Peptides against a protein of PDB entry 6J07. Designs and how they scored, part 45

Target 1, 107 residues: chain A of PDB entry 6J07
Amino acid sequence: GQRGWFCGSVSQDLRQFWVAEGGTISDPRAADFLFSCDASHPDTLRIYQSLDYIEDNATVFHAYYLSAVANAKIKNSVALGHFILPPACLQKEIRRKIGSFIWEQDQ

## One batch from the design tools (peptide; made by RFdiffusion4, then SolubleMPNN)

Design b2_p16_5_s4 (from b2_p16_5, 7 letters changed)
Fold by OpenDDE base, seed 1:
Structure b2_p16_5_s4 (fold): chain B 107 residues (1-107), chain A 16 residues (1-16)
Amino acid sequence: as target 1 above (107 residues)
Amino acid sequence: SKREELIKRLQELFLR
């Protein structure tokens, strides 16, 4: 199965979509997919501070990915790679090099 | 990579 964890910043609608598509919701230790809408949220900050994340064994994705999939005519046309949510301290440099994040463009 | 595997797995969730 596909196990996901959700930051408190993620709406119930997106969580429900995840479950409706066959995903399950678990704690961050058991989850492979970590979703957040706010890199500065305490829940997400705890992920960034975890050994799994520090050792590059975890990736946080912006939950807007799920919204994009839900609204896409072709679900697999949405590239998850564009929805990686890095710590706030890295975002300025990333924007400088590759531009605004997808979730910033669409909202 | 591990990340690439995750991406593939997640995309497969939405192929049905």
Scores: peptide ipSAE 0.262, ipTM 0.828, DockQ to the pose 0.369; fails the geometry check
Fold by OpenDDE base, seed 4:
Structure b2_p16_5_s4 (fold): chain B 107 residues (1-107), chain A 16 residues (1-16)
Amino acid sequence: as target 1 above (107 residues)
Amino acid sequence: SKREELIKRLQELFLR
């Protein structure tokens, strides 16, 4: 199975979808996938401050990815790379270079 | 990279 951690900012519906698709929910240290809907949420901030993240051994994804997958005809056609959720302090600069984030456009 | 591996694994989860 795939182990995921969810920030408190993520809805129960998306968590349930993850489980329904065969995923499990774990603490952030054991999780392979980290999902959040808010880079400024205390839960997510703790991830960004963790040694794993600082050492580039962790990636936070916007949970809207799961919503996009749920609504897609072909689930793996959704590009996860477009859903990387960087710290808030970096988002403005990233928007200048690559444009608005997908989750800002579609929700 | 680890990120690429994670992407692949996620795709495997939803591939079925």
Scores: peptide ipSAE 0.259, ipTM 0.827, DockQ to the pose 0.404
Fold by OpenDDE base, seed 3:
Structure b2_p16_5_s4 (fold): chain B 107 residues (1-107), chain A 16 residues (1-16)
Amino acid sequence: as target 1 above (107 residues)
Amino acid sequence: SKREELIKRLQELFLR
């Protein structure tokens, strides 16, 4: 099974979609996929402070990815790499170099 | 890489 963790900032609808697609929900230590809608949410901040994240063994993705997949005609046409959610302290610099995040464009 | 494996697993989930 595919194990995911969800920040409190993620809607119940997106969590239900994950489960409906065959995913399971677990604590962040057991999860392979970490989803959040807010880099400043306390839940997400705890992830950024974890050893797994600091050692680059964990990645946080914006949960908008699941919305994009749900709305896509071809699910694998949505590139997960575009949905990496970095800590807030890095976002300004990233926007300067790459541009606005995809979840900011569609909202 | 680990990230590539994650992507593959995600594809496996949604393309079943």
Scores: peptide ipSAE 0.262, ipTM 0.832, DockQ to the pose 0.344
Fold by OpenDDE base, seed 2:
Structure b2_p16_5_s4 (fold): chain B 107 residues (1-107), chain A 16 residues (1-16)
Amino acid sequence: as target 1 above (107 residues)
Amino acid sequence: SKREELIKRLQELFLR
């Protein structure tokens, strides 16, 4: 299966869903997919400071994506691209250009 | 792009 890393901000339920769907959990260096619920969490901040991320070879996604997939009738209908989680310092500018993030809309 | 490839791979996981 696909390898994922999870920030400490992600619930155990979502981690279990990932594994139930055939995913595995690994450290961030080995992971194909990086999930977080908090751009300001120390775990996520370390990702943003890594060479892989700085060199644009890594992407962090909001773990709310997994919740959306779990609740969807057609799982692949959920657009992962809407769940990119940028560093906090960039979020204000992004909201200005494209509006609120999808994980903020159902709160 | 690499990001697009990752997205496709992730979608494939949930097609099963």
Scores: peptide ipSAE 0.260, ipTM 0.829, DockQ to the pose 0.375

Design b2_p16_6_s1 (from b2_p16_6, 9 letters changed)
Fold by OpenDDE base, seed 1:
Structure b2_p16_6_s1 (fold): chain B 107 residues (1-107), chain A 16 residues (1-16)
Amino acid sequence: as target 1 above (107 residues)
Amino acid sequence: TVEDAKFLGEAALKLQ
């Protein structure tokens, strides 16, 4: 399915793009995809604190994925897996090992 | 398409 939840940090433009591409917007529990632009936003923090997330049954993605898809010229060139948005407390360690996140590279 | 990208992304996640 294409049910998406969006943190308040995500622009209306990206939400509209999701819908224009056939997606629907739902609450986090019903959503197939969770999008956020800010790991520290209260909406996103509630996801990280949820049982589903703690039990590794949920993944938060940076909404910049949608922007990347919208601007991609090559089909299948944008991998959702590159846009996993981990809690802020883990980001420093991840950057140390892997490097900057893809959404930070374009900023 | 967005749908295809999501599918590929999810597939990649399952392999991780």
Scores: peptide ipSAE 0.028, ipTM 0.594, DockQ to the pose 0.099
Fold by OpenDDE base, seed 2:
Order: structure tokens, then C-alpha cells, then sequence
Structure b2_p16_6_s1 (fold): chain B 107 residues (1-107), chain A 16 residues (1-16)
């Protein structure tokens, strides 16, 4: 699917890129992909609090993934799994175990 | 392409 939901924290440029590549923008329940740039943004927090997310039927991705795809001409591969955006309460422990998130490294 | 990347991402999620 090509349906994406975007947190208000995501720039219009990235949204436009999604659409330019054939994607559509939808509500979270209909979306195939959920994008955010801020785990603490109210829009994203509402996703984390939803039953779909709590029951592991939804995943939030950092929208920097789209920027990486847009610049893939200089990157060998872009793996969506590297851009999973977990709730803020889990990020510190994840950084401790795995290291800084890829979007933090590239910025 | 974006579609290819999305496909790979979805495949990775299925394996999780």
C-alpha cells in the first residue's frame, strides 16, 4: 500500500515527496505507514495511545526515512526498519543498547 | 525507488 499518515511535526516538503512518489495521505487508521519527526508531538502521542499501537498492529517511523530515500543516489540502501520511532520513554534504553538512532547520526 | 524501499520495509516488519 501507499497510504501514509503524517504527524504535524513532518515538513510539507517530505509530505510532498511522498505524494510525488505515488503515495497518498490518509488518517492513521487507514494508513499503511505512519510518519513522525517527534515522538513527543501530540499527534504522535495519540498514535502511541491507540489500541492499534498497543496491540502491535501499528508502527511509527521517523519521517527522515523519506529524506534518506530522496537522497538514495548517494546511499547504497535505505531500510525502513532502521527508522522505527519508539515512544520517548523507551528511547534512552534503546540508545544504550543499540546506539544513537540513524536520523540522529545523519543530522 | 520508494516502492522498493517500502516493500523491503514491509518484508522486514513481517519477519519481526
Amino acid sequence: as target 1 above (107 residues)
Amino acid sequence: TVEDAKFLGEAALKLQ
Scores: peptide ipSAE 0.027, ipTM 0.596, DockQ to the pose 0.093
Fold by OpenDDE base, seed 4:
Structure b2_p16_6_s1 (fold): chain B 107 residues (1-107), chain A 16 residues (1-16)
Amino acid sequence: as target 1 above (107 residues)
Amino acid sequence: TVEDAKFLGEAALKLQ
């Protein structure tokens, strides 16, 4: 299924879009997808500190993915992998190696 | 790794 957890940093509009697309909202432990707009938000930080995340059993995605899907002509053309939201402490190095994140490019 | 996560992200989406 499409069970999603949302950080408090994510707008209600994006949450509603998730539900409109057939998703459900759940706690992080039950969720298939974890969405956040802020790697430094307390909710997201708790995810990064969880055993599931530390053991690489969980991935946090930037909720901008949902916005990109909503605006795409072909929804499947938006690659979820491009929206992985790593902890803040890793972002600088990732930008150095891979480049700026998609959610930063239009800003 | 980040590359692994990207791959897993795509796979996860398709498996849902």
Scores: peptide ipSAE 0.030, ipTM 0.597, DockQ to the pose 0.091
Fold by OpenDDE base, seed 5:
Structure b2_p16_6_s1 (fold): chain B 107 residues (1-107), chain A 16 residues (1-16)
Amino acid sequence: as target 1 above (107 residues)
Amino acid sequence: TVEDAKFLGEAALKLQ
């Protein structure tokens, strides 16, 4: 399924794209995908603090994934795994090991 | 781990 939850940090345009592509919007517990543009946003922090996330049953993705899909000539060429949005406390170390996040490269 | 999360993300996309 394509049930998605969206942090308040995600623009209405990206939400509308999700729906236009056949997705639906749901609460975090029912969602298949969790999208955010800000790991420090209160909405996203609540996800990181949830039992589902702590027990590794949930993953937060950066909503820029949707923008990348929208602009890709071949939509399935965009790898969702490249858009994992980890908690802010882990991001510095991740950048040291694997480089800047893909959503930061075009800034 | 981050690596495991990336793998799970790709798998999730294929299953939906």
Scores: peptide ipSAE 0.030, ipTM 0.600, DockQ to the pose 0.104

Design b2_p16_6_s2 (from b2_p16_6, 8 letters changed)
Fold by OpenDDE base, seed 5:
Structure b2_p16_6_s2 (fold): chain B 107 residues (1-107), chain A 16 residues (1-16)
Amino acid sequence: as target 1 above (107 residues)
Amino acid sequence: KVEEAAELGRAAALLQ
């Protein structure tokens, strides 16, 4: 079972892809995966402010991961860890140390 | 932080 929560910033197409691949859509607390396309979206900000996230029990991923999976010749070649979407306040420092995020490179 | 989050993500993926 793949339970996912989606920020309002995520397109319906990506949500439909998730369901087509066997996933279900749930509220954030029940979800195993949290997807967003915008770290500054109010929905995503609520996640960052949640106890689960503050206590490092939740991770937000950029929904572009789903696009990458959909387009990949080999689905397992797409590493979920490369699509971690951190709060905006951390992104600048991460870019400085690691480089631009994948979703920024492919767009 | 990023590494820890990645680990959690991988763990979650393994459970699904």
Scores: peptide ipSAE 0.030, ipTM 0.621, DockQ to the pose 0.062; fails the geometry check
Fold by OpenDDE base, seed 4:
Structure b2_p16_6_s2 (fold): chain B 107 residues (1-107), chain A 16 residues (1-16)
Amino acid sequence: as target 1 above (107 residues)
Amino acid sequence: KVEEAAELGRAAALLQ
């Protein structure tokens, strides 16, 4: 299934899109996908501090992924992997190596 | 759809 957890930083519109596309909304422990728009939001920080995340059993994705899917002519052409949202403390180094994140582009 | 993209994402995550 498509069980998703959403940080409070994610708009209701994106949540509604997720549900409209067949997803359900759940708590982080039950979720298959974790969405956030803010790595520094308290909700997201709690995910990063969780045992599941620390043990690399969880991944947080930027919710802009859903917007990209909604706008894509070929919806399955959007690669979820490009929307991995790492903790804020790692983002500077990542940008140094691979450039700006996709959700920071075309703003 | 989100379903197709998400499915690919899940597969990638499982292989990570």
Scores: peptide ipSAE 0.028, ipTM 0.601, DockQ to the pose 0.075
Fold by OpenDDE base, seed 2:
Structure b2_p16_6_s2 (fold): chain B 107 residues (1-107), chain A 16 residues (1-16)
Amino acid sequence: as target 1 above (107 residues)
Amino acid sequence: KVEEAAELGRAAALLQ
């Protein structure tokens, strides 16, 4: 089973999709995947401040990943690594070196 | 497909 935690910034539709695909919803400590749509949301900020995250044992992903999976025609074509959601303090520098995030490109 | 994609994602995350 896949356990996911969801920031309050994530829509109910995406949460429902996760469950419909066999996932369960859990607290962030038990979760295998952490999803958020807002790096500045208090829920997400608490993750970034957690010991697990500080010690690089946790990764936050943008929930747009689930939308991309839902719309993908080819199985396994969506790479989760493209949806890493870093803290706001790092995003500007990442955009400068790598480019805009995929969820920003589709907006 | 979420499960399969997630497995690929986990592998990628481990390499990062």
Scores: peptide ipSAE 0.031, ipTM 0.603, DockQ to the pose 0.097
Fold by OpenDDE base, seed 1:
Structure b2_p16_6_s2 (fold): chain B 107 residues (1-107), chain A 16 residues (1-16)
Amino acid sequence: as target 1 above (107 residues)
Amino acid sequence: KVEEAAELGRAAALLQ
């Protein structure tokens, strides 16, 4: 499906883009995609603490993915997997091993 | 674009 949940950290512009492209907005339990711009935001923290997430049945993506899609010149050139937003406690080690996240590189 | 995201999401779900 095309149901998305959005953390309060996500701008209204990105939410509107999602809807304009055919998506709908729902609560986290019904959503197919979970978007956030801040792993430390209370909304996102509640996701990380949920049973669905702990049991690896949910994934949070950085909403910058939507900006990347909007700006893409090549169809299917934006890989959703590169926009996984992990909990803050894991980010330092990931940066050490893999490098800065895509949403940080463009800032 | 959202449809493309859905395709990628489904693929990601299969790998998790």
Scores: peptide ipSAE 0.029, ipTM 0.607, DockQ to the pose 0.075

Design b2_p16_6_s3 (from b2_p16_6, 7 letters changed)
Fold by OpenDDE base, seed 4:
Structure b2_p16_6_s3 (fold): chain B 107 residues (1-107), chain A 16 residues (1-16)
Amino acid sequence: as target 1 above (107 residues)
Amino acid sequence: EVEEAKFLGEAAAKLQ
């Protein structure tokens, strides 16, 4: 299934795109995909503090993924794995290892 | 279209 949870930091437009593509919106516990635009948003922080996340059973993705899909000629060409949104405290180390995040490159 | 393995992303793979 395509059940998604959205942080309050995610625009309604991106949420609507998700639904238009066949997704549904659910609470974090039931969601297959967790989307956020802000690792420091309270909603996202609660995810990072959840047992599922701590036990590595959950992953947060930057909602910019949906924007990238919407704008791609071939929607399936956008790799979700490039949009993993880690906690803010880990982002510096990750940038050092793999470079700047995709959602930061156009900013 | 949006279904992918959420634990097998490139970023995660490189980090680990």
Scores: peptide ipSAE 0.026, ipTM 0.609, DockQ to the pose 0.197
Fold by OpenDDE base, seed 3:
Structure b2_p16_6_s3 (fold): chain B 107 residues (1-107), chain A 16 residues (1-16)
Amino acid sequence: as target 1 above (107 residues)
Amino acid sequence: EVEEAKFLGEAAAKLQ
């Protein structure tokens, strides 16, 4: 599917890119993909608190993924799995084990 | 269309 939900933390540019490439925007329950730029944003926190997320039926991705896709020189060179955005409470431990997230490396 | 194939194709492969 190509239905996406966007946290309020995601810029209009990235939302417009999604739509321009054929995506649609929906509520979290109907969305195939959930995008956020801030794990601590109230919108994203509500996702983490949802039953779908708690039961491991939902995944939040950092919207920087869309920027990476837009800038990619090689088709399918951007792995969506690298852009999983976990709750803030887990990020410190993840950074300790595997290093900084991709969306943090160029900032 | 090219960009659409980049993310929709990869996303579908992993999540659908």
Scores: peptide ipSAE 0.030, ipTM 0.632, DockQ to the pose 0.067
Fold by OpenDDE base, seed 5:
Structure b2_p16_6_s3 (fold): chain B 107 residues (1-107), chain A 16 residues (1-16)
Amino acid sequence: as target 1 above (107 residues)
Amino acid sequence: EVEEAKFLGEAAAKLQ
């Protein structure tokens, strides 16, 4: 599907890009994709606390994925899996094992 | 359908 939910932490530019590429914006329950730029934002925290997320029926992605897609010169060169945004409590351990997140490397 | 939409669908299918 092409339905996306956006945390308040996501810029209007990225939202507009999503729509320009044929996506629609919906509530979290109807969304196929959940985008956020801040795991600690109240909107994102509500997602992490939802039954859909707890039951592994939802994944939150960092919205920087959309920026990477917009700037990609090679089709299919941006891996969505590299943009999974886990809860803050897990991020330190992930960084210890596999290094900084891709959205942090470009900052 | 735009290229991004197709790609997003395929990528999501691999993860979910």
Scores: peptide ipSAE 0.029, ipTM 0.627, DockQ to the pose 0.066
Fold by OpenDDE base, seed 2:
Structure b2_p16_6_s3 (fold): chain B 107 residues (1-107), chain A 16 residues (1-16)
Amino acid sequence: as target 1 above (107 residues)
Amino acid sequence: EVEEAKFLGEAAAKLQ
């Protein structure tokens, strides 16, 4: 599927890139992919609080993934799994164990 | 499209 939902924190440029590459934009329930640039944004918080997310049927990805793909001419490999955006309450512990997130390193 | 193949392919393989 190519259906994506976007938090208000995601730039119009990245949304346009998604569409230009064949994606469509939908509501969170219909979306196959959920993109956000801010785990603390109200839109994203509502996702984290949703039953789908609580039941592990949804994953939020940092929209910087799309930027990485757009710039693939300089990046040989872009793995979607590296762009999972967890709730803010978990990020500190994750950074402690794994290190800084990719989107934080590249920005 | 190379860029399309990268994220649509990755997305399909990992999530669908």
Scores: peptide ipSAE 0.030, ipTM 0.635, DockQ to the pose 0.065

Design b2_p16_6_s4 (from b2_p16_6, 9 letters changed)
Fold by OpenDDE base, seed 1:
Structure b2_p16_6_s4 (fold): chain B 107 residues (1-107), chain A 16 residues (1-16)
Amino acid sequence: as target 1 above (107 residues)
Amino acid sequence: SVEEAAELGRGAALLQ
């Protein structure tokens, strides 16, 4: 589906882009996609602490995905899986193994 | 569109 939830850390421009592309905005329980720009933001922390997330039934994506889609020559060439935003406690180890996150490289 | 580009949705947790 195209229902998205947005952390307060996500700009209004990116939210507007989502809607302009046919998406709708919903609460996190109903959302198909969860977007954030800050794993430490209180809104995102509440997602990580939710039962849905703990039980691996939810994923948070970095909203920079939307910027990448907006700027891509071929929009469907942008892989959503590259924009998974893990909790802060896991990020250091992930960077050690695979390098910096894509949103950090292109900022 | 965003829907066409976003294939995984909530179930993408399996990629972690």
Scores: peptide ipSAE 0.073, ipTM 0.703, DockQ to the pose 0.097
Fold by OpenDDE base, seed 2:
Structure b2_p16_6_s4 (fold): chain B 107 residues (1-107), chain A 16 residues (1-16)
Amino acid sequence: as target 1 above (107 residues)
Amino acid sequence: SVEEAAELGRGAALLQ
């Protein structure tokens, strides 16, 4: 399915793009995809604290993925896995091991 | 596309 939840940190433009591409918007528990632009936003923090997330049944993605898709020149060239948004407490170690996140590189 | 994302589950990205 194409049900998405959006943190309040995500712009209306990106939400509209999701819908224009065939997606729908739902609550976090029903959503197939969870989008955020801020791991420290209260909406996103509630996701990280949820049972679904704690039990590894949910992943939060940075909404910049949608911008990358919108601007992609090659179809199916944007890897969603590169846009995983981890909790803030893990980000320093991740950057140390694999470098800066894509959304930080392109901002 | 959004359909590309739809091929992944809520936790599937962690398996890639």
Scores: peptide ipSAE 0.070, ipTM 0.697, DockQ to the pose 0.107
Fold by OpenDDE base, seed 5:
Structure b2_p16_6_s4 (fold): chain B 107 residues (1-107), chain A 16 residues (1-16)
Amino acid sequence: as target 1 above (107 residues)
Amino acid sequence: SVEEAAELGRGAALLQ
């Protein structure tokens, strides 16, 4: 399904885009996809603390993915995997290994 | 696309 949860850090515009594309908005437990724009936002932190996330049964994505999809000139050119939003404590090392996150490059 | 992404199971996006 297309059930999504949105951190309070995500704009209403991106939420509306999700719905316009056939998605629905649900609580984190029922959601298939979790979107956030801030790994340090309290809403997102609660996700990272959940059993589903700790047990690797959930993934948080940066909501900029939706903006990228909305503006994509080539269908299927936006890879969701590039938008995985890890906890802040891991980001520094990730940047050292693979460089800046895509949302940091394009924003 | 959003639809394509939504077809992935919860957590399956890590395999992309």
Scores: peptide ipSAE 0.062, ipTM 0.692, DockQ to the pose 0.100
Fold by OpenDDE base, seed 3:
Structure b2_p16_6_s4 (fold): chain B 107 residues (1-107), chain A 16 residues (1-16)
Amino acid sequence: as target 1 above (107 residues)
Amino acid sequence: SVEEAAELGRGAALLQ
């Protein structure tokens, strides 16, 4: 499905792009995709604390993915897996192993 | 694309 949940940290422009591309917006439990721009935002923290997330049945993605899709002429391939947004407590270790996140490279 | 992502689903994103 194309049901998405959006953290309050995600701009209205990106939400509108999701809908324009055929997506719908739902609550986190019903959503197929969870988007956030801030792992420390209270909305996102509640996701990380949810049973679905703790049991590895949910993934949070950085909403910059949608911006990358909108600008696909710049990037030949946009892999959703590159936009996984882990909890803040894990990010330093991940950066050490794989480098800076894609959403951090252009800013 | 958004449509391509929709095909993956909630639990398959890590396998992309």
Scores: peptide ipSAE 0.067, ipTM 0.694, DockQ to the pose 0.098

Design b2_p16_7_s1 (from b2_p16_7, 9 letters changed)
Fold by OpenDDE base, seed 4:
Structure b2_p16_7_s1 (fold): chain B 107 residues (1-107), chain A 16 residues (1-16)
Amino acid sequence: as target 1 above (107 residues)
Amino acid sequence: SKRAELRKKALEELLK
């Protein structure tokens, strides 16, 4: 099964979609998928400050990934990697190298 | 682990 954790910044709709697709919701230590919509949210900051994250044993993904999956015509056509949500302090440099984040393009 | 594999795959997609 797919175990996910959700920052408080993530809407209930996206959480419900995750469950509807067969996912379960767990604490961040047990979860494989960590979803957030706000790198500055206290919940997400706690992830970034965790030993798992610091030691590269965790990745936070923007929950907009789930919205993209929900709207995708082709299954598995959405690249999870495009939705990596880095700490705020790194985002400017990443945008400079990779370009604007997908979740920012429609805003 | 599953988490490690997810990270690896995601980073590959991001960086290519």
Scores: peptide ipSAE 0.643, ipTM 0.940, DockQ to the pose 0.752
Fold by OpenDDE base, seed 2:
Structure b2_p16_7_s1 (fold): chain B 107 residues (1-107), chain A 16 residues (1-16)
Amino acid sequence: as target 1 above (107 residues)
Amino acid sequence: SKRAELRKKALEELLK
């Protein structure tokens, strides 16, 4: 199964989509997928400060991934890797290397 | 683990 955790910054619609697609919601320690829409949200900051994250045993993804999946015409055409959400302190450097984040491009 | 494989695959997609 797909176990996910959601930051409070994620809309209820996206959370409901996850469940509708067969996902379950769990605490961040049990979850395989960690979703957030705000790297500065207190919930997400707690993830970045966790032992699992510090030891590279956790990855936070931007919840816009779920919107992209919902609207995709081809199954598995959305690359989860494009939605890695790094801590705010690293985002400027990452943008310089790979360009603007996909969730920022339509704004 | 599933989380480790997920991270590995995601990073590969990001860096290719």
Scores: peptide ipSAE 0.641, ipTM 0.940, DockQ to the pose 0.731
Fold by OpenDDE base, seed 1:
Structure b2_p16_7_s1 (fold): chain B 107 residues (1-107), chain A 16 residues (1-16)
Amino acid sequence: as target 1 above (107 residues)
Amino acid sequence: SKRAELRKKALEELLK
């Protein structure tokens, strides 16, 4: 199964979709997928400050990924990598390299 | 680990 953690910034609908698709919800240390809608949310900041994250053993993804998956007509057509949610201090650099984030485009 | 592989694949997609 897929274990996910959700920042408080993520809607209950997206959490429910995760579970409906077979995922489980766990604490950040146990989770493989870490979802957030807000890099500045205290929950997400705690992830960024964790040893796992600092040591490059964790990745935060924007929960909009789940919306994209829910609406995708082609299975596996949504690239999870496009939804990496970096700390605020890195977002400008990422935008410079790959352009605006998908979740920003669709807002 | 699963998380490590997830990160690796995600980063590859990001930087592709």
Scores: peptide ipSAE 0.643, ipTM 0.940, DockQ to the pose 0.726
Fold by OpenDDE base, seed 3:
Structure b2_p16_7_s1 (fold): chain B 107 residues (1-107), chain A 16 residues (1-16)
Amino acid sequence: as target 1 above (107 residues)
Amino acid sequence: SKRAELRKKALEELLK
């Protein structure tokens, strides 16, 4: 099964899509997928501050990934890696090197 | 672990 955690910044629609696709929602320590729409949201900040994250045992993904999956014509065609959501303090440098984030481009 | 594999794959995709 797919276990996911959702920041409060993620819409109910995206959470419902996750469940509809067979996913379950759990606490961040048990979840394999950590979704957020705001790197500065307190919920997400707590993830970044967690031992799992600072030891590179966790990854936060932008929940827009789920929208992309929902709209994809080919299942499993959306690259999860394109939706890695780094801490706000790193985003400017990352954009400089690899370009704007996909969730920013589509908005 | 699944999370570790997920991270590895995601990072590879990010840097591709």
Scores: peptide ipSAE 0.641, ipTM 0.940, DockQ to the pose 0.757

